# Peptides against a protein of PDB entry 5EFW: the designs that were tried, part 54

Target 1, 141 residues: chain A of PDB entry 5EFW
Amino acid sequence: TTLERIEKNFVITDPRLPDNPIIFASDSFLQLTEYSREEILGRNARFLQGPETDRATVRKIRDAIDNQTEVTVQLINYTKSGKKFWNLFHLQPMRDQKGDVQYFIGVQLDGTEHVRDAAEREGVMLIKKTAENIDEAAKEL

## One batch from the design tools (peptide; made by RFdiffusion4, then SolubleMPNN)

Design b1_p16_7_s1 (from b1_p16_7, 8 letters changed)
Fold by OpenDDE base, seed 4:
Structure b1_p16_7_s1 (fold): chain B 141 residues (1-141), chain A 16 residues (1-16)
Amino acid sequence: as target 1 above (141 residues)
Amino acid sequence: SEELEEIEKELEELKK
């Protein structure tokens, strides 16, 4: 679809389904993670985690989902081939007109390196803005 | 979708 071809790394998940599975993934996300769309859809995004993934950071993500809030974290993830990468990632709820959470939008920064200081702040601003744009686009589709 | 086109344009600008 046109949405899938947006040149940003992102997924949309459905917290109303068991285990909050990915229901949409951009082409860029597939390229980043080295998975096919068929391998990803219907699964919880935890398959990206591995031995060096910080469990405390993962808990922050889980807490945000449970509390229906947004969160921005940076953690080690793994591609299908097992390559480690630093994932600067922003997650926020997509709400309907009544304010109820319908989906979550997850946006990952372009790049795989650990970013710090000003670079991290810039990356956070970018992925947050991207999430807002995707939210708006998805609501129009 | 005109809205989608606008969003894609914005995303392209952010990517620069």
Scores: peptide ipSAE 0.023, ipTM 0.550, DockQ to the pose 0.199
Fold by OpenDDE base, seed 1:
Formats: sequence, C-alpha cells, structure tokens
Structure b1_p16_7_s1 (fold): chain B 141 residues (1-141), chain A 16 residues (1-16)
Amino acid sequence: as target 1 above (141 residues)
Amino acid sequence: SEELEEIEKELEELKK
C-alpha cells in the first residue's frame, strides 16, 4: 500500500487491544529489523529488545503508554538475526476527534548508529516531524 | 497531493 511504502521507519500500535500490538509497519521498518510483516503484526514491539537494552529506558516507554503521553528515547534494539543497532525512537498518541487515544505512532530514525549532540537533535526533530505528519494526515480525514 | 489523499484513505481504513 501507499502507506507502507512511505520511506520512513514507523509502526502504529493499538493500545485498545491486549498488550498494545503492532497493527501497521512500514516497509522501511521491516528492512531495518529484518522481519516480515507477518512476523510482527499482532505482536508487542518488545521483541526488538535484548540483553543490552537498557531496562530503565524501556520503562520510560511503558510509562508513556500508560500515561498516554509522548516520549523520545534512544536504546539498543536487535534485528531478527541478532545484530545490535541504536534506535532513536519517538512515540506519541494518536487521538480521535473527542481527544481519546486510538493508536500510538512509533517512529525510528533511519540510521543504526548511536547519535549524540547536534546529530541527535536533528534526528529527534526529524522523527517528531514524521510522527506529526502521520497524525495530521489522520486528523484531516 | 494525490499521494497524500491515498495515505489519508489508508489511515481512514485503519481507524475502522
């Protein structure tokens, strides 16, 4: 689909379903993580975590979901083959016309290296803007 | 744009 072919790494999850599963993933995200769409749809994104993933950072993500807020973090994730990569990740709720949370949008930077300082700031701006673009597209419906 | 309209259509389907 056109949505899947957007050249950004992102997923959409459904917090109204048990364990907030992924309900949509872009082609770029699949390429990054080495998973097929069939392998990830319906699953919580925690399968990307591994031994060196910082648990405190994961808790920040969990807290954002629970509190229905946005969060931006950088954490170690793992591809299907077990390769480590740094995931600069932004998550924010997608709300309906009443203001209730329908989905979460998760956007990942297209790079796999740890980024700092100016590069990190630029990456954060990019993934936040991407999330807003997806959200605004939904609101304009 | 036409591409944006297609994206919005697919997002609408996700909301259903």
Scores: peptide ipSAE 0.025, ipTM 0.595, DockQ to the pose 0.069
Fold by OpenDDE base, seed 2:
Structure b1_p16_7_s1 (fold): chain B 141 residues (1-141), chain A 16 residues (1-16)
Amino acid sequence: as target 1 above (141 residues)
Amino acid sequence: SEELEEIEKELEELKK
């Protein structure tokens, strides 16, 4: 679909379904994580976590979902082949006209390296802007 | 939104 072909790493999840599964994944996200779309859809995104993933950071993500708020973090994730990568990750709710949360948008920075300082600030701005663009695009689907 | 709704429905059915 047009949404899937957006050249950014992102997923859309549905918190109204059990375990907040991924309902949409971009081609870029699949390439980054080395999974097929069939392997991703319907699953919670926790399969990206592994031994060195900081549990406190994961809790921040969980809390944001539970509280229906946005969050930006950086954490270790793993590809299907077990390759570690640093994921600068932004998550925000997608709301309907009434203001109720329908979905969550998760955006991952391009690349796999840990970023700091100015590079991190730039990355944060990029993924936040991307999330807003995805929000607008998804509302038309 | 229509496409997302269809995906949602499919996922709901799979979880039944």
Scores: peptide ipSAE 0.021, ipTM 0.555, DockQ to the pose 0.027; fails the geometry check
Fold by OpenDDE base, seed 5:
Structure b1_p16_7_s1 (fold): chain B 141 residues (1-141), chain A 16 residues (1-16)
Amino acid sequence: as target 1 above (141 residues)
Amino acid sequence: SEELEEIEKELEELKK
């Protein structure tokens, strides 16, 4: 689909379904994580976590979902082959016209390295802006 | 929106 072809790393999840599964994943995201679309759709994104993933950071993500708020974190994730990468990740709810949460948009910064200082701030701004763009694009579907 | 709705329906059926 057109949405999947957006050249950014992102997923859309559906918190109204059991375990908040991924319902859309961009081609770039699949390439980054080394999973096929079939392996991704219908699953909770926790499969990206591994031994060195900070549990406190994961809890921040879970809290944001439960509270229907946005969050930006950086955490260790793993590709299908087991390769570690730093994921600068922004999550925000997609709301309908009534203001009710329909989906969550998760955006991952391009690259796999830990970013710090000004680079991190720039990355955060980028993925937040990307999330807004995806929000607008997805609403057209 | 319509495309997302279709995906949701498919996933809902799979979860049953």
Scores: peptide ipSAE 0.022, ipTM 0.552, DockQ to the pose 0.027; fails the geometry check

Design b1_p16_7_s2 (from b1_p16_7, 8 letters changed)
Fold by OpenDDE base, seed 2:
Structure b1_p16_7_s2 (fold): chain B 141 residues (1-141), chain A 16 residues (1-16)
Amino acid sequence: as target 1 above (141 residues)
Amino acid sequence: SKELEEIEKELEELKK
């Protein structure tokens, strides 16, 4: 679909379903994580976590979902083949016209390196802007 | 919106 082919790393999840599964994943996200679409759809995104993933950071993500707020973090994730990568990640709710949360949009920065300082700030701005663009695009679907 | 709704329906059915 048009949404899947957006050249950004992102997923859309449905918190109204049990365990907040991924219901949409971009082609770029699949390439980054080395999973097929069939392997990802319907699953919680926790399969990307591993031994060196900071649990406190994961809790921040969980809290944001529970509180229906946005969050930006950087954490270790793992590809299907087991390669570690730093994931600069932004999560925000997608709301309907009434303001109720329908979905979450998760955006991952391009690349796999840990970023700091100015590079991190630029990355954060990029993934936040991307999330807004995805929000607008998804509303048309 | 329609596409997302269809995906939701499919996933919901799989969980039954």
Scores: peptide ipSAE 0.028, ipTM 0.633, DockQ to the pose 0.027; fails the geometry check
Fold by OpenDDE base, seed 3:
Structure b1_p16_7_s2 (fold): chain B 141 residues (1-141), chain A 16 residues (1-16)
Amino acid sequence: as target 1 above (141 residues)
Amino acid sequence: SKELEEIEKELEELKK
């Protein structure tokens, strides 16, 4: 689809379904994580977590979902092959015209290294803007 | 699509 071809790492999840499964994943996201689309769709994104994933950071993500707010964090994730990578991640709700949450948009920075200082600030700005763009694009579909 | 092109363009500008 058009959404899938957006050249950014992102997923869209549906909190109205059990366990907030991924309903869309970009091609770039699949490449990053080494999963096929069939392996991803319908699953909660927690499969990216592993032994060194900071649980406190995961809780921040969970809290944002529960509270229907946005959050930006950096955490260790794992590819299908087990490769660790640092995920600068931004999550925000997609709301309908009434203001009700329909989906969540999750954007991951293109890089896989831990970023700091100016690089982190730039990355955060990028993924936040990307999420807004995806929000607008998704509403046009 | 036009929307996708505009998004990609905007993202490209942010990367600069």
Scores: peptide ipSAE 0.020, ipTM 0.509, DockQ to the pose 0.168
Fold by OpenDDE base, seed 5:
Structure b1_p16_7_s2 (fold): chain B 141 residues (1-141), chain A 16 residues (1-16)
Amino acid sequence: as target 1 above (141 residues)
Amino acid sequence: SKELEEIEKELEELKK
């Protein structure tokens, strides 16, 4: 689809379905994580977590979903082949005209390295802006 | 929106 071809790392999940599964994943995201679309769709994104993934950070993500708020974190994730990478990502709800949450948009920064200081701030701004763009694009579908 | 809805429906059926 056109949405999947957006050249950014992102997923869209559906919290109205059991376990908030991924319902859309960009081609870039698939490339980053080394999974096929078939392997991704319908699954909760927790499969990216592994031994060195910080549990407190994961809890922040869970809390944001439960509270229907946005969150920005950086944590260790793993590709299908087991390669570790630092995932700076932003998660925010996609709301309908009534203000009710329909989906969540998760955007991951390009690259796999841990970012700090000014680079991190810049990355955060970028992925937040990207999330807004995806929100607008997805609503047109 | 329509495309998302279609995918949503498919996933709902799979979860049943």
Scores: peptide ipSAE 0.024, ipTM 0.582, DockQ to the pose 0.027; fails the geometry check
Fold by OpenDDE base, seed 4:
Structure b1_p16_7_s2 (fold): chain B 141 residues (1-141), chain A 16 residues (1-16)
Amino acid sequence: as target 1 above (141 residues)
Amino acid sequence: SKELEEIEKELEELKK
């Protein structure tokens, strides 16, 4: 679809379904994580976590979902083949016209390295802006 | 958001 072909790493999840599964994933995200779309859809994104993933950071993500708020974190994730990568990741709710949360949009920076300082700030700005763009695009579908 | 709604429905059906 047009949305899937957006040249950004992102997923859309459905918190109204059990365990907040991924319901949409961009082609870029699939390439990044080395999973097929069939392997990802319907699953919670926690499959990206592994031994070196910071549990405290994961809790921040979970808290944001539970509180229906946005969060931006950087954590170690793993590809299907087990390759570690640093995931600078922004998550925010997609709300309907009444303000109720319908979905979550998760956007990952297009890099895999640990970013710091100015580079991190730039990355955060980029993925936040991307999330807003996806929010607008997704609402049209 | 018709596409997303359809995906949601499909996933709900798979969960049953």
Scores: peptide ipSAE 0.026, ipTM 0.629, DockQ to the pose 0.027; fails the geometry check

Design b1_p16_7_s3 (from b1_p16_7, 9 letters changed)
Fold by OpenDDE base, seed 1:
Structure b1_p16_7_s3 (fold): chain B 141 residues (1-141), chain A 16 residues (1-16)
Amino acid sequence: as target 1 above (141 residues)
Amino acid sequence: SEELKEIEEELKKLKE
C-alpha cells in the first residue's frame, strides 16, 4: 500500500487492544528489523529489546503509553538475526476528534552508534516531524 | 497532493 511504502521507519499500535499490539508497519521498518509483516503484526514491539536494552528507558516508554503522552528516547534494539542497533525513537498518541487516544505512532531512526548533540537534535526533529505528518494526515480525514 | 490523499485513504481504513 501507499502507506506502507512511505520511506520512513514507523509503526502504528492499538492501545485499545490487549498489550498494545502493532497494527501497521512500514516497509522500511521491516527491512530495518529483518522481520516480515506477518511476524510482527499483532505483537507488542518489545520483541526488539534484548540484553543490552536499558530497562529504565523502556520504562519511560511504558509510562508514556500509560499516561497517554509523547516520549523521545534512544535505546538499543535488536534485529531478527540478533544485530544490535541504536534506535532514536519517538512515540506519540493519535487522538480522535473528541481528543481520545485511538492509536500510538512510533517512529524510529536507526544507527550503528549512539548519536549526540547536533546529530541527535536533527534526528529528533526528523522523527517528530514524521510523526506529526502521519497524525495530521489522519486528522484531515 | 495526490500522494497525501492516498495516504489519508489508507489511514481511514485503519480507523474503520
Scores: peptide ipSAE 0.029, ipTM 0.603, DockQ to the pose 0.069
Fold by OpenDDE base, seed 5:
Structure b1_p16_7_s3 (fold): chain B 141 residues (1-141), chain A 16 residues (1-16)
Amino acid sequence: as target 1 above (141 residues)
Amino acid sequence: SEELKEIEEELKKLKE
């Protein structure tokens, strides 16, 4: 679909389903993580975590989901082949017109390297903007 | 933008 072909790394998850599975993934996300769409859809995104993934950071993500808030973190993730990469990740809820959470939008920075300082700030702005664009588009429905 | 319009259409389908 056109949405899948957007050249940004992002997923949409459904917290109304058991274990908040991924229901949508961009082509770029699949390329980044080395998984097929079939391997991704219907699964919780925790499969990207591994031995060096910071548990406290993961807890921040879990808390954001439970509290239906946004969060921005950088954490170690693993591709299907086991390659480690730093994931600058932004998560925010997608709400309906009533304000109820329908989905979560997860956006990952392009690239696999750890970013710091100005580069990190720029990356955060980019992924937040991407998430907001998706959210705003959804509000127009 | 045109991109947002396309996204809106796809999201509409997703929610159906």
Scores: peptide ipSAE 0.026, ipTM 0.616, DockQ to the pose 0.079
Fold by OpenDDE base, seed 3:
Structure b1_p16_7_s3 (fold): chain B 141 residues (1-141), chain A 16 residues (1-16)
Amino acid sequence: as target 1 above (141 residues)
Amino acid sequence: SEELKEIEEELKKLKE
């Protein structure tokens, strides 16, 4: 689909379903993580976590979902083949016209190292803008 | 703008 071909790493999850599964993934996300669409749809995104993923950072993500707020973090994720990458990750709720949460938007910027300073600021700006673009589209539905 | 419309169409399909 057109949405899948957007050249950004992102997923949409459905918190109204058990365990907040991924219901949409971009082609770029699949390429980054080395999974097929069939392998990830319907699953919670925790399969990206591994031994060196910081549990405190994961808790921040969990808290954001539970509180229906946005969060931006960097954490270690793993590809299907077990390759580690630093994920600059932004998560935010997608709300309907009434303000009720319908979905969550997750945007990922991959890197081989923990990004700092200007590079981090630029990355954060990029992933937040991507999330907002998706959110704005949803609000016009 | 055009990209936004395309995204909207895809999101509508997701809601169905």
Scores: peptide ipSAE 0.027, ipTM 0.609, DockQ to the pose 0.072
Fold by OpenDDE base, seed 4:
Structure b1_p16_7_s3 (fold): chain B 141 residues (1-141), chain A 16 residues (1-16)
Amino acid sequence: as target 1 above (141 residues)
Amino acid sequence: SEELKEIEEELKKLKE
């Protein structure tokens, strides 16, 4: 689909379903993580976590979901083959016309290294803008 | 879902 072909790494999750499963993933996300669409749809994104994933950072993500807020973090994730990568990750709620959370948008910057300083700022701007583009499209519905 | 289809259409417009 057109949405899947957007050259950004992102997923959409449904917090109204048990365990906030992924209901949509872009082609780029699949390529980044080395999973097929069938392997990830309906699953919580925690399958990307592994031994070196910072649990405190994961808790920040969980707290944001529980509190229905946005969060931007950088954490170690793992591809299907077990390759580690640093995921600069932004998550924010997608709200309906009444302000109720319908979905979450998760955007990932694909990088194998922990980015800092200017590179991190640029990455944050990129993933936030991507999330906002998706959210703004939804707001027009 | 219908919601995602609508989002897709809106995103398509943004990309054109």
Scores: peptide ipSAE 0.024, ipTM 0.620, DockQ to the pose 0.062

Design b1_p16_7_s4 (from b1_p16_7, 9 letters changed)
Fold by OpenDDE base, seed 4:
Structure b1_p16_7_s4 (fold): chain B 141 residues (1-141), chain A 16 residues (1-16)
Amino acid sequence: as target 1 above (141 residues)
Amino acid sequence: SSELKEIEEELKKLKE
């Protein structure tokens, strides 16, 4: 689909379903994580976590979901083959016309190292803007 | 958002 072909790493999840599963994934996300779409759809995104993933950071993500707020974090994620990457991750709710949360948009900026300072700020701006673009695109589906 | 709704519905069915 057009949405899937957006050249950004992102997923859409459904918090109204048990365990907030991924209901949509971009082609780029699949390439990044080395999973097929079939392997990902219907699953919670926690499969990206591994031994070195900071649990406190994961809790921030969970809290954002529970509180229906946005969050931006950087954490270690793992590909299907077990390769580690630093994921500058932004999550925000997709709201309907009434303001109710319908979905969450998760955008990933991958890197081989933890980004800091100006690089981090630039990355944050990028993934936030990407999330907004995806929000607009998804609403047109 | 028709496609997203369809996906959502399919996911719900799988979880039943």
Scores: peptide ipSAE 0.033, ipTM 0.650, DockQ to the pose 0.027; fails the geometry check
Fold by OpenDDE base, seed 3:
Structure b1_p16_7_s4 (fold): chain B 141 residues (1-141), chain A 16 residues (1-16)
Amino acid sequence: as target 1 above (141 residues)
Amino acid sequence: SSELKEIEEELKKLKE
């Protein structure tokens, strides 16, 4: 689909379903994580976590979901083959016209190292803008 | 604009 072909790493999750499963994943996300779409859809995104994933950072993500707020973090994630990558991750709720949360948008920027300073700022701007673009599209529905 | 419209259509399908 057109949405799947957007050249950004992102997923959409459904917090109204048990365990907030991924209901959409872009082609780029599949390539990044080395999973097929069938392996990902219907699952919670925690399968990307591993031994070196910082649990405090994961808790920040969980808190954002519980509080229905946005969050931006960097954390270690793992591909299907076990390769580690630094994930500059932005999560934000997608709300309907009434203001109720319907979905979450997760955008990922992968890297071989923890990004800092100007590189981090640029990455944050990119993933936030991507999330906003998706959100704006949803608002027109 | 046309791409956005297609994205909106796909998102609409997700909400069904």
Scores: peptide ipSAE 0.030, ipTM 0.630, DockQ to the pose 0.067
Fold by OpenDDE base, seed 2:
Structure b1_p16_7_s4 (fold): chain B 141 residues (1-141), chain A 16 residues (1-16)
Amino acid sequence: as target 1 above (141 residues)
Amino acid sequence: SSELKEIEEELKKLKE
């Protein structure tokens, strides 16, 4: 689809379904994580986590979902082949016209390295802007 | 929006 072809790493999840599964993933996300679309659709995104993933950071993500708020974090994720990468990750709710949460948009920064300082600030700006663009695009579907 | 809803419905059916 047009949404899938957006050249950014992102997923859309549905918190109204059990375990908040991924319902949409960009081609770039699949390339980053080394999974096929069939392997991840319908699953919770926790399969990206592994031994060195900081559990406190994961809890921040969980809390944001539970509280229906946005969050931006960096955490270790793993590809299908087991390669570690640093994921600068932004999550925000997608709301309907009434203001109710329908979905969550998760955006991952391009690249796999840990970013700090100015680079991190720039990355955060980018993924937040991307999330807004995805929100607008998805609402048209 | 409509496409996302269709995906949702499809996933719901798979989990039933």
Scores: peptide ipSAE 0.108, ipTM 0.700, DockQ to the pose 0.027; fails the geometry check
Fold by OpenDDE base, seed 1:
Structure b1_p16_7_s4 (fold): chain B 141 residues (1-141), chain A 16 residues (1-16)
Amino acid sequence: as target 1 above (141 residues)
Amino acid sequence: SSELKEIEEELKKLKE
């Protein structure tokens, strides 16, 4: 689909379903993580975590979901083959016209190293803009 | 743009 072909790494999750599963993943996300769409849809995104993933950072993500707020973090994730990568990750709720949360938008920027300073700021701007573009498109429906 | 319209249509289907 056109949505899947957007050349950004992102997923959409459904917090109204048990364990907030992924209900959409872009082609780029699949390529990054080395998973097929079948392997990802219906699952919680925690399968990307591994031994070196910081648990405190994961808790920040969980808290944002529970509180229905946005969060931006950087954490170690793992591909299907076990390759580590730094994930600059932004998560925000997608709300309906009444203001109720329907979905979450997760946008990922991958890197071989932890990004800092100006590079991190640029990355944050990029992933936030991507999330807003998706959200705006949804609100225009 | 036409591409944006297609994206919106797919998002609509997702939200249904």
Scores: peptide ipSAE 0.028, ipTM 0.616, DockQ to the pose 0.070

Design b1_p16_8_s1 (from b1_p16_8, 9 letters changed)
Fold by OpenDDE base, seed 1:
Order: C-alpha cells, then structure tokens, then sequence
Structure b1_p16_8_s1 (fold): chain B 141 residues (1-141), chain A 16 residues (1-16)
C-alpha cells in the first residue's frame, strides 16, 4: 500500500481488537526489526522488548494506551536476531471524526546510542511530525 | 527475538 511505502519506521495498532495488535507496519520498520510483515501483523508490539528493556518505561507506554494519550520515551528494543538498539519512540492515538480513538500510531527512531540533549530534542520533533503525517495519510485511505 | 522471549514479554507489559 502507499502507507507501507512511507520511508519512516512506524506501526499502527488497533486497541479495539484483543491485545492491541499491530495492523500495519512500514517497510522500514520491517527492515529495522528483521521481521517479515507476516510475522508481525496481528501481534502485540511487546515482542520487541527484552532483558535490558526498562520496565518503568514500558509502563509509561502502557499507561498512555490505557489513558488514550500520547507519550515519547527511549527504550531498548531487540531485532529478530537479538541485536539491541535504542528506540526513541513516540505513540499517539488516531481519532475518528467524532473524536473516538480508532488506532494508535507508533513511530521509532533507531540508534546505537541513547540520544540526549539537542539530538534528543531534534529526534522528538522528527518522530512527532512523522506521526502527524501518518495520521493525515491514514485518514485519506 | 526467539518465540520464547516474546512469550515471556507478553506476560509482562503492553507494547514495545
């Protein structure tokens, strides 16, 4: 699809389905994580977590989903082969014309290092803008 | 990650 070809790392999840599964993943996200689309669709995104993933950070993500709010965090994620990377992650709800949450958009900026200060601010601005672009693109589908 | 690790994380928290 056109959405799949957006050259950013992102997923869309459906909180109205059991366990909030991934219903869409960009080509870039699949390349980053080393999974096929078949391996990811229909699953909760928690499979990216591992031993060094901070549980308090994961709770922040869970709380944002439960409260239908946005959140931006950095956490360790793992590829299919077990390689760890720093994920600067932004999540926000996608709402319908009535204002009800239909989906969540998750955008990932990958890195070998934890980003700080000006680099973090720049990354946050980028992934938030990306999420807004995805939201607008998805409304037109 | 292995399927085993994925199953362990399912029991813990929601989303990556």
Amino acid sequence: as target 1 above (141 residues)
Amino acid sequence: MSLAKEDEEKATENIK
Scores: peptide ipSAE 0.070, ipTM 0.660, DockQ to the pose 0.109
Fold by OpenDDE base, seed 2:
Structure b1_p16_8_s1 (fold): chain B 141 residues (1-141), chain A 16 residues (1-16)
Amino acid sequence: as target 1 above (141 residues)
Amino acid sequence: MSLAKEDEEKATENIK
């Protein structure tokens, strides 16, 4: 599918299901996080958090979901093996023609360090553009 | 992640 051809780290979640589970994960996301598709589908993405994940940043994500808005943050996530990575993360709702939220799109840019300034701006532009591509592709779902 | 961490986070937090 067009969605499967997007070679970026992303997930799609379904807020209409209990606990807003992941319903789609890109191959790149699976590689990044070191999980199988079977291990991820049907779960809330919180399993990527760990000891050094900033709770205030996670609250920003939660608030965006609750308010059905977009957010862009950087947070520490963990792979299955426990490796830390900085996740430049963008989340946005996918809406139907009536304006109702159908899904959330989460896009991840991974890095070994917290990115700032020009590098951050570039990363943000990239993940937002990716989210728009996913939104368009996911209309086929 | 452990189920315990997921349960703790489920009570207070959402995705990611």
Scores: peptide ipSAE 0.073, ipTM 0.665, DockQ to the pose 0.094
Fold by OpenDDE base, seed 4:
Structure b1_p16_8_s1 (fold): chain B 141 residues (1-141), chain A 16 residues (1-16)
Amino acid sequence: as target 1 above (141 residues)
Amino acid sequence: MSLAKEDEEKATENIK
Protein backbone atom coordinates (compact mmCIF):
# COMPACT_ATOMS: atom_id res chain seq x y z
CA THR B 1 0.00 0.00 0.00
CA THR B 2 0.99 3.66 -0.17
CA LEU B 3 1.34 3.65 3.60
CA GLU B 4 3.75 0.71 3.48
CA ARG B 5 6.01 2.59 1.11
CA ILE B 6 6.40 5.71 3.23
CA GLU B 7 10.13 6.30 3.50
CA LYS B 8 10.15 6.29 7.29
CA ASN B 9 10.67 3.51 9.80
CA PHE B 10 7.32 2.74 11.35
CA VAL B 11 4.84 0.10 12.39
CA ILE B 12 1.18 0.09 13.27
CA THR B 13 -0.12 -2.30 15.92
CA ASP B 14 -3.61 -3.38 16.90
CA PRO B 15 -4.16 -3.42 20.67
CA ARG B 16 -7.63 -4.88 20.14
CA LEU B 17 -6.07 -8.12 18.92
CA PRO B 18 -4.34 -10.63 21.20
CA ASP B 19 -0.83 -9.52 22.17
CA ASN B 20 -1.03 -6.20 20.24
CA PRO B 21 0.41 -7.51 16.96
CA ILE B 22 2.01 -5.54 14.19
CA ILE B 23 -0.55 -5.09 11.43
CA PHE B 24 1.47 -2.73 9.24
CA ALA B 25 5.18 -2.20 8.63
CA SER B 26 6.93 0.23 6.32
CA ASP B 27 9.44 -0.96 3.76
CA SER B 28 12.13 1.00 5.56
CA PHE B 29 11.35 -0.77 8.82
CA LEU B 30 11.67 -4.14 7.12
CA GLN B 31 14.99 -3.13 5.63
CA LEU B 32 16.30 -1.86 8.95
CA THR B 33 15.30 -4.93 10.92
CA GLU B 34 16.16 -7.41 8.14
CA TYR B 35 12.81 -9.19 8.39
CA SER B 36 10.32 -9.90 5.66
CA ARG B 37 6.82 -8.56 5.94
CA GLU B 38 5.52 -12.09 6.38
CA GLU B 39 7.85 -12.61 9.33
CA ILE B 40 6.61 -9.48 11.10
CA LEU B 41 2.89 -9.13 10.47
CA GLY B 42 0.77 -10.67 13.18
CA ARG B 43 3.59 -10.66 15.75
CA ASN B 44 4.21 -8.56 18.80
CA ALA B 45 7.23 -6.29 18.30
CA ARG B 46 9.09 -7.91 21.24
CA PHE B 47 11.13 -9.99 18.78
CA LEU B 48 13.33 -6.92 18.33
CA GLN B 49 14.47 -7.12 21.95
CA GLY B 50 17.51 -8.98 23.18
CA PRO B 51 20.03 -9.42 25.99
CA GLU B 52 21.06 -5.78 26.22
CA THR B 53 17.56 -4.35 25.93
CA ASP B 54 16.81 -2.37 29.08
CA ARG B 55 13.82 -3.89 30.84
CA ALA B 56 12.89 -0.67 32.58
CA THR B 57 12.57 1.00 29.20
CA VAL B 58 10.42 -1.87 27.97
CA ARG B 59 8.18 -1.34 30.99
CA LYS B 60 7.73 2.28 29.98
CA ILE B 61 6.51 1.11 26.59
CA ARG B 62 4.15 -1.40 28.18
CA ASP B 63 2.77 1.20 30.54
CA ALA B 64 2.13 3.61 27.69
CA ILE B 65 0.23 0.94 25.77
CA ASP B 66 -1.78 -0.06 28.82
CA ASN B 67 -2.59 3.56 29.62
CA GLN B 68 -3.19 4.44 25.97
CA THR B 69 -0.65 7.26 26.09
CA GLU B 70 2.33 8.30 24.02
CA VAL B 71 5.93 7.61 24.98
CA THR B 72 9.37 8.34 23.57
CA VAL B 73 12.32 6.19 24.55
CA GLN B 74 15.65 4.90 23.28
CA LEU B 75 16.51 1.23 23.65
CA ILE B 76 18.68 -1.52 22.21
CA ASN B 77 17.06 -3.61 19.51
CA TYR B 78 18.39 -6.37 17.29
CA THR B 79 18.08 -7.16 13.61
CA LYS B 80 17.28 -10.62 12.32
CA SER B 81 20.99 -11.25 11.89
CA GLY B 82 21.62 -10.24 15.50
CA LYS B 83 23.03 -6.79 14.82
CA LYS B 84 22.53 -4.51 17.80
CA PHE B 85 21.25 -1.00 17.22
CA TRP B 86 19.84 1.89 19.20
CA ASN B 87 16.17 2.41 18.59
CA LEU B 88 15.03 5.95 19.27
CA PHE B 89 11.32 5.60 18.84
CA HIS B 90 8.05 7.29 19.57
CA LEU B 91 4.79 5.51 20.21
CA GLN B 92 1.36 7.11 20.22
CA PRO B 93 -2.22 5.94 20.02
CA MET B 94 -4.21 6.40 16.85
CA ARG B 95 -7.77 7.31 17.70
CA ASP B 96 -10.94 7.04 15.68
CA GLN B 97 -13.41 9.85 15.13
CA LYS B 98 -15.03 9.04 18.46
CA GLY B 99 -11.71 9.35 20.26
CA ASP B 100 -11.33 5.63 20.95
CA VAL B 101 -7.91 4.05 20.51
CA GLN B 102 -7.89 1.70 17.56
CA TYR B 103 -4.16 1.38 16.81
CA PHE B 104 -0.73 2.37 18.00
CA ILE B 105 1.78 4.06 15.72
CA GLY B 106 5.43 3.43 16.37
CA VAL B 107 8.06 5.52 14.60
CA GLN B 108 11.79 4.89 14.69
CA LEU B 109 14.51 7.36 13.79
CA ASP B 110 16.35 6.54 10.58
CA GLY B 111 19.67 6.50 12.44
CA THR B 112 20.71 3.47 14.46
CA GLU B 113 23.27 5.16 16.70
CA HIS B 114 22.73 6.23 20.26
CA VAL B 115 21.91 9.92 20.27
CA ARG B 116 22.17 12.43 23.09
CA ASP B 117 21.63 16.08 23.86
CA ALA B 118 20.77 18.25 20.87
CA ALA B 119 20.83 15.32 18.46
CA GLU B 120 18.39 13.40 20.63
CA ARG B 121 16.06 16.39 20.88
CA GLU B 122 16.15 16.82 17.14
CA GLY B 123 15.48 13.13 16.59
CA VAL B 124 12.58 13.17 19.01
CA MET B 125 11.00 16.11 17.24
CA LEU B 126 11.42 14.36 13.92
CA ILE B 127 9.87 11.05 14.94
CA LYS B 128 6.98 12.79 16.69
CA LYS B 129 6.25 14.81 13.59
CA THR B 130 6.49 11.67 11.50
CA ALA B 131 4.00 9.92 13.78
CA GLU B 132 1.53 12.74 13.24
CA ASN B 133 2.01 12.50 9.50
CA ILE B 134 1.40 8.75 9.60
CA ASP B 135 -1.68 9.24 11.74
CA GLU B 136 -3.09 11.62 9.17
CA ALA B 137 -2.17 9.40 6.25
CA ALA B 138 -3.66 6.31 7.89
CA LYS B 139 -6.96 8.09 8.48
CA GLU B 140 -7.16 8.95 4.81
CA LEU B 141 -6.88 5.33 3.72
CA MET A 1 10.59 -0.27 16.36
CA SER A 2 9.71 -2.27 19.43
CA LEU A 3 6.19 -1.80 20.78
CA ALA A 4 6.69 -4.96 22.76
CA LYS A 5 4.72 -5.67 25.85
CA GLU A 6 7.03 -6.80 28.60
CA ASP A 7 7.34 -10.55 28.40
CA GLU A 8 10.89 -11.65 28.98
CA GLU A 9 10.14 -15.31 28.38
CA LYS A 10 8.50 -14.66 25.03
CA ALA A 11 11.24 -12.21 24.11
CA THR A 12 13.87 -14.83 24.84
CA GLU A 13 11.92 -17.43 22.91
CA ASN A 14 11.68 -15.14 19.91
CA ILE A 15 15.44 -14.57 19.99
CA LYS A 16 15.98 -18.36 19.67
Scores: peptide ipSAE 0.029, ipTM 0.674, DockQ to the pose 0.183
Fold by OpenDDE base, seed 3:
Structure b1_p16_8_s1 (fold): chain B 141 residues (1-141), chain A 16 residues (1-16)
Amino acid sequence: as target 1 above (141 residues)
Amino acid sequence: MSLAKEDEEKATENIK
């Protein structure tokens, strides 16, 4: 789809379906994670976690989903080949005209290191802006 | 989301 061709790392998930599966993944996200679209669609995004993924950080993401709020965190994720990367991750709900949550938008900024200070602030600004752009684009679908 | 929804028992399988 046009949405999936946006040159940013992102997914859209459907919390109305069992286990909040990924329903859209950008080409960049597929490249980053080394999965095919077929391998990802319909799955919960937890398959990116591994031994060094901080469980407290994952709980923050879970809490945001449960509470239908946004969150921004950094966590270790793993590619299909088992390569670790730092994921500066922003999650926010996509709401309909009534204000009900339809989807979640997840945007990823990948790196080999945990980003700090100015680099973190810039990354957060970028992924949040990207999420807003995705939200607007998805409303047209 | 795999990165997001940790069912603690499935933490490594299907959450972002």
Scores: peptide ipSAE 0.054, ipTM 0.691, DockQ to the pose 0.251; fails the geometry check

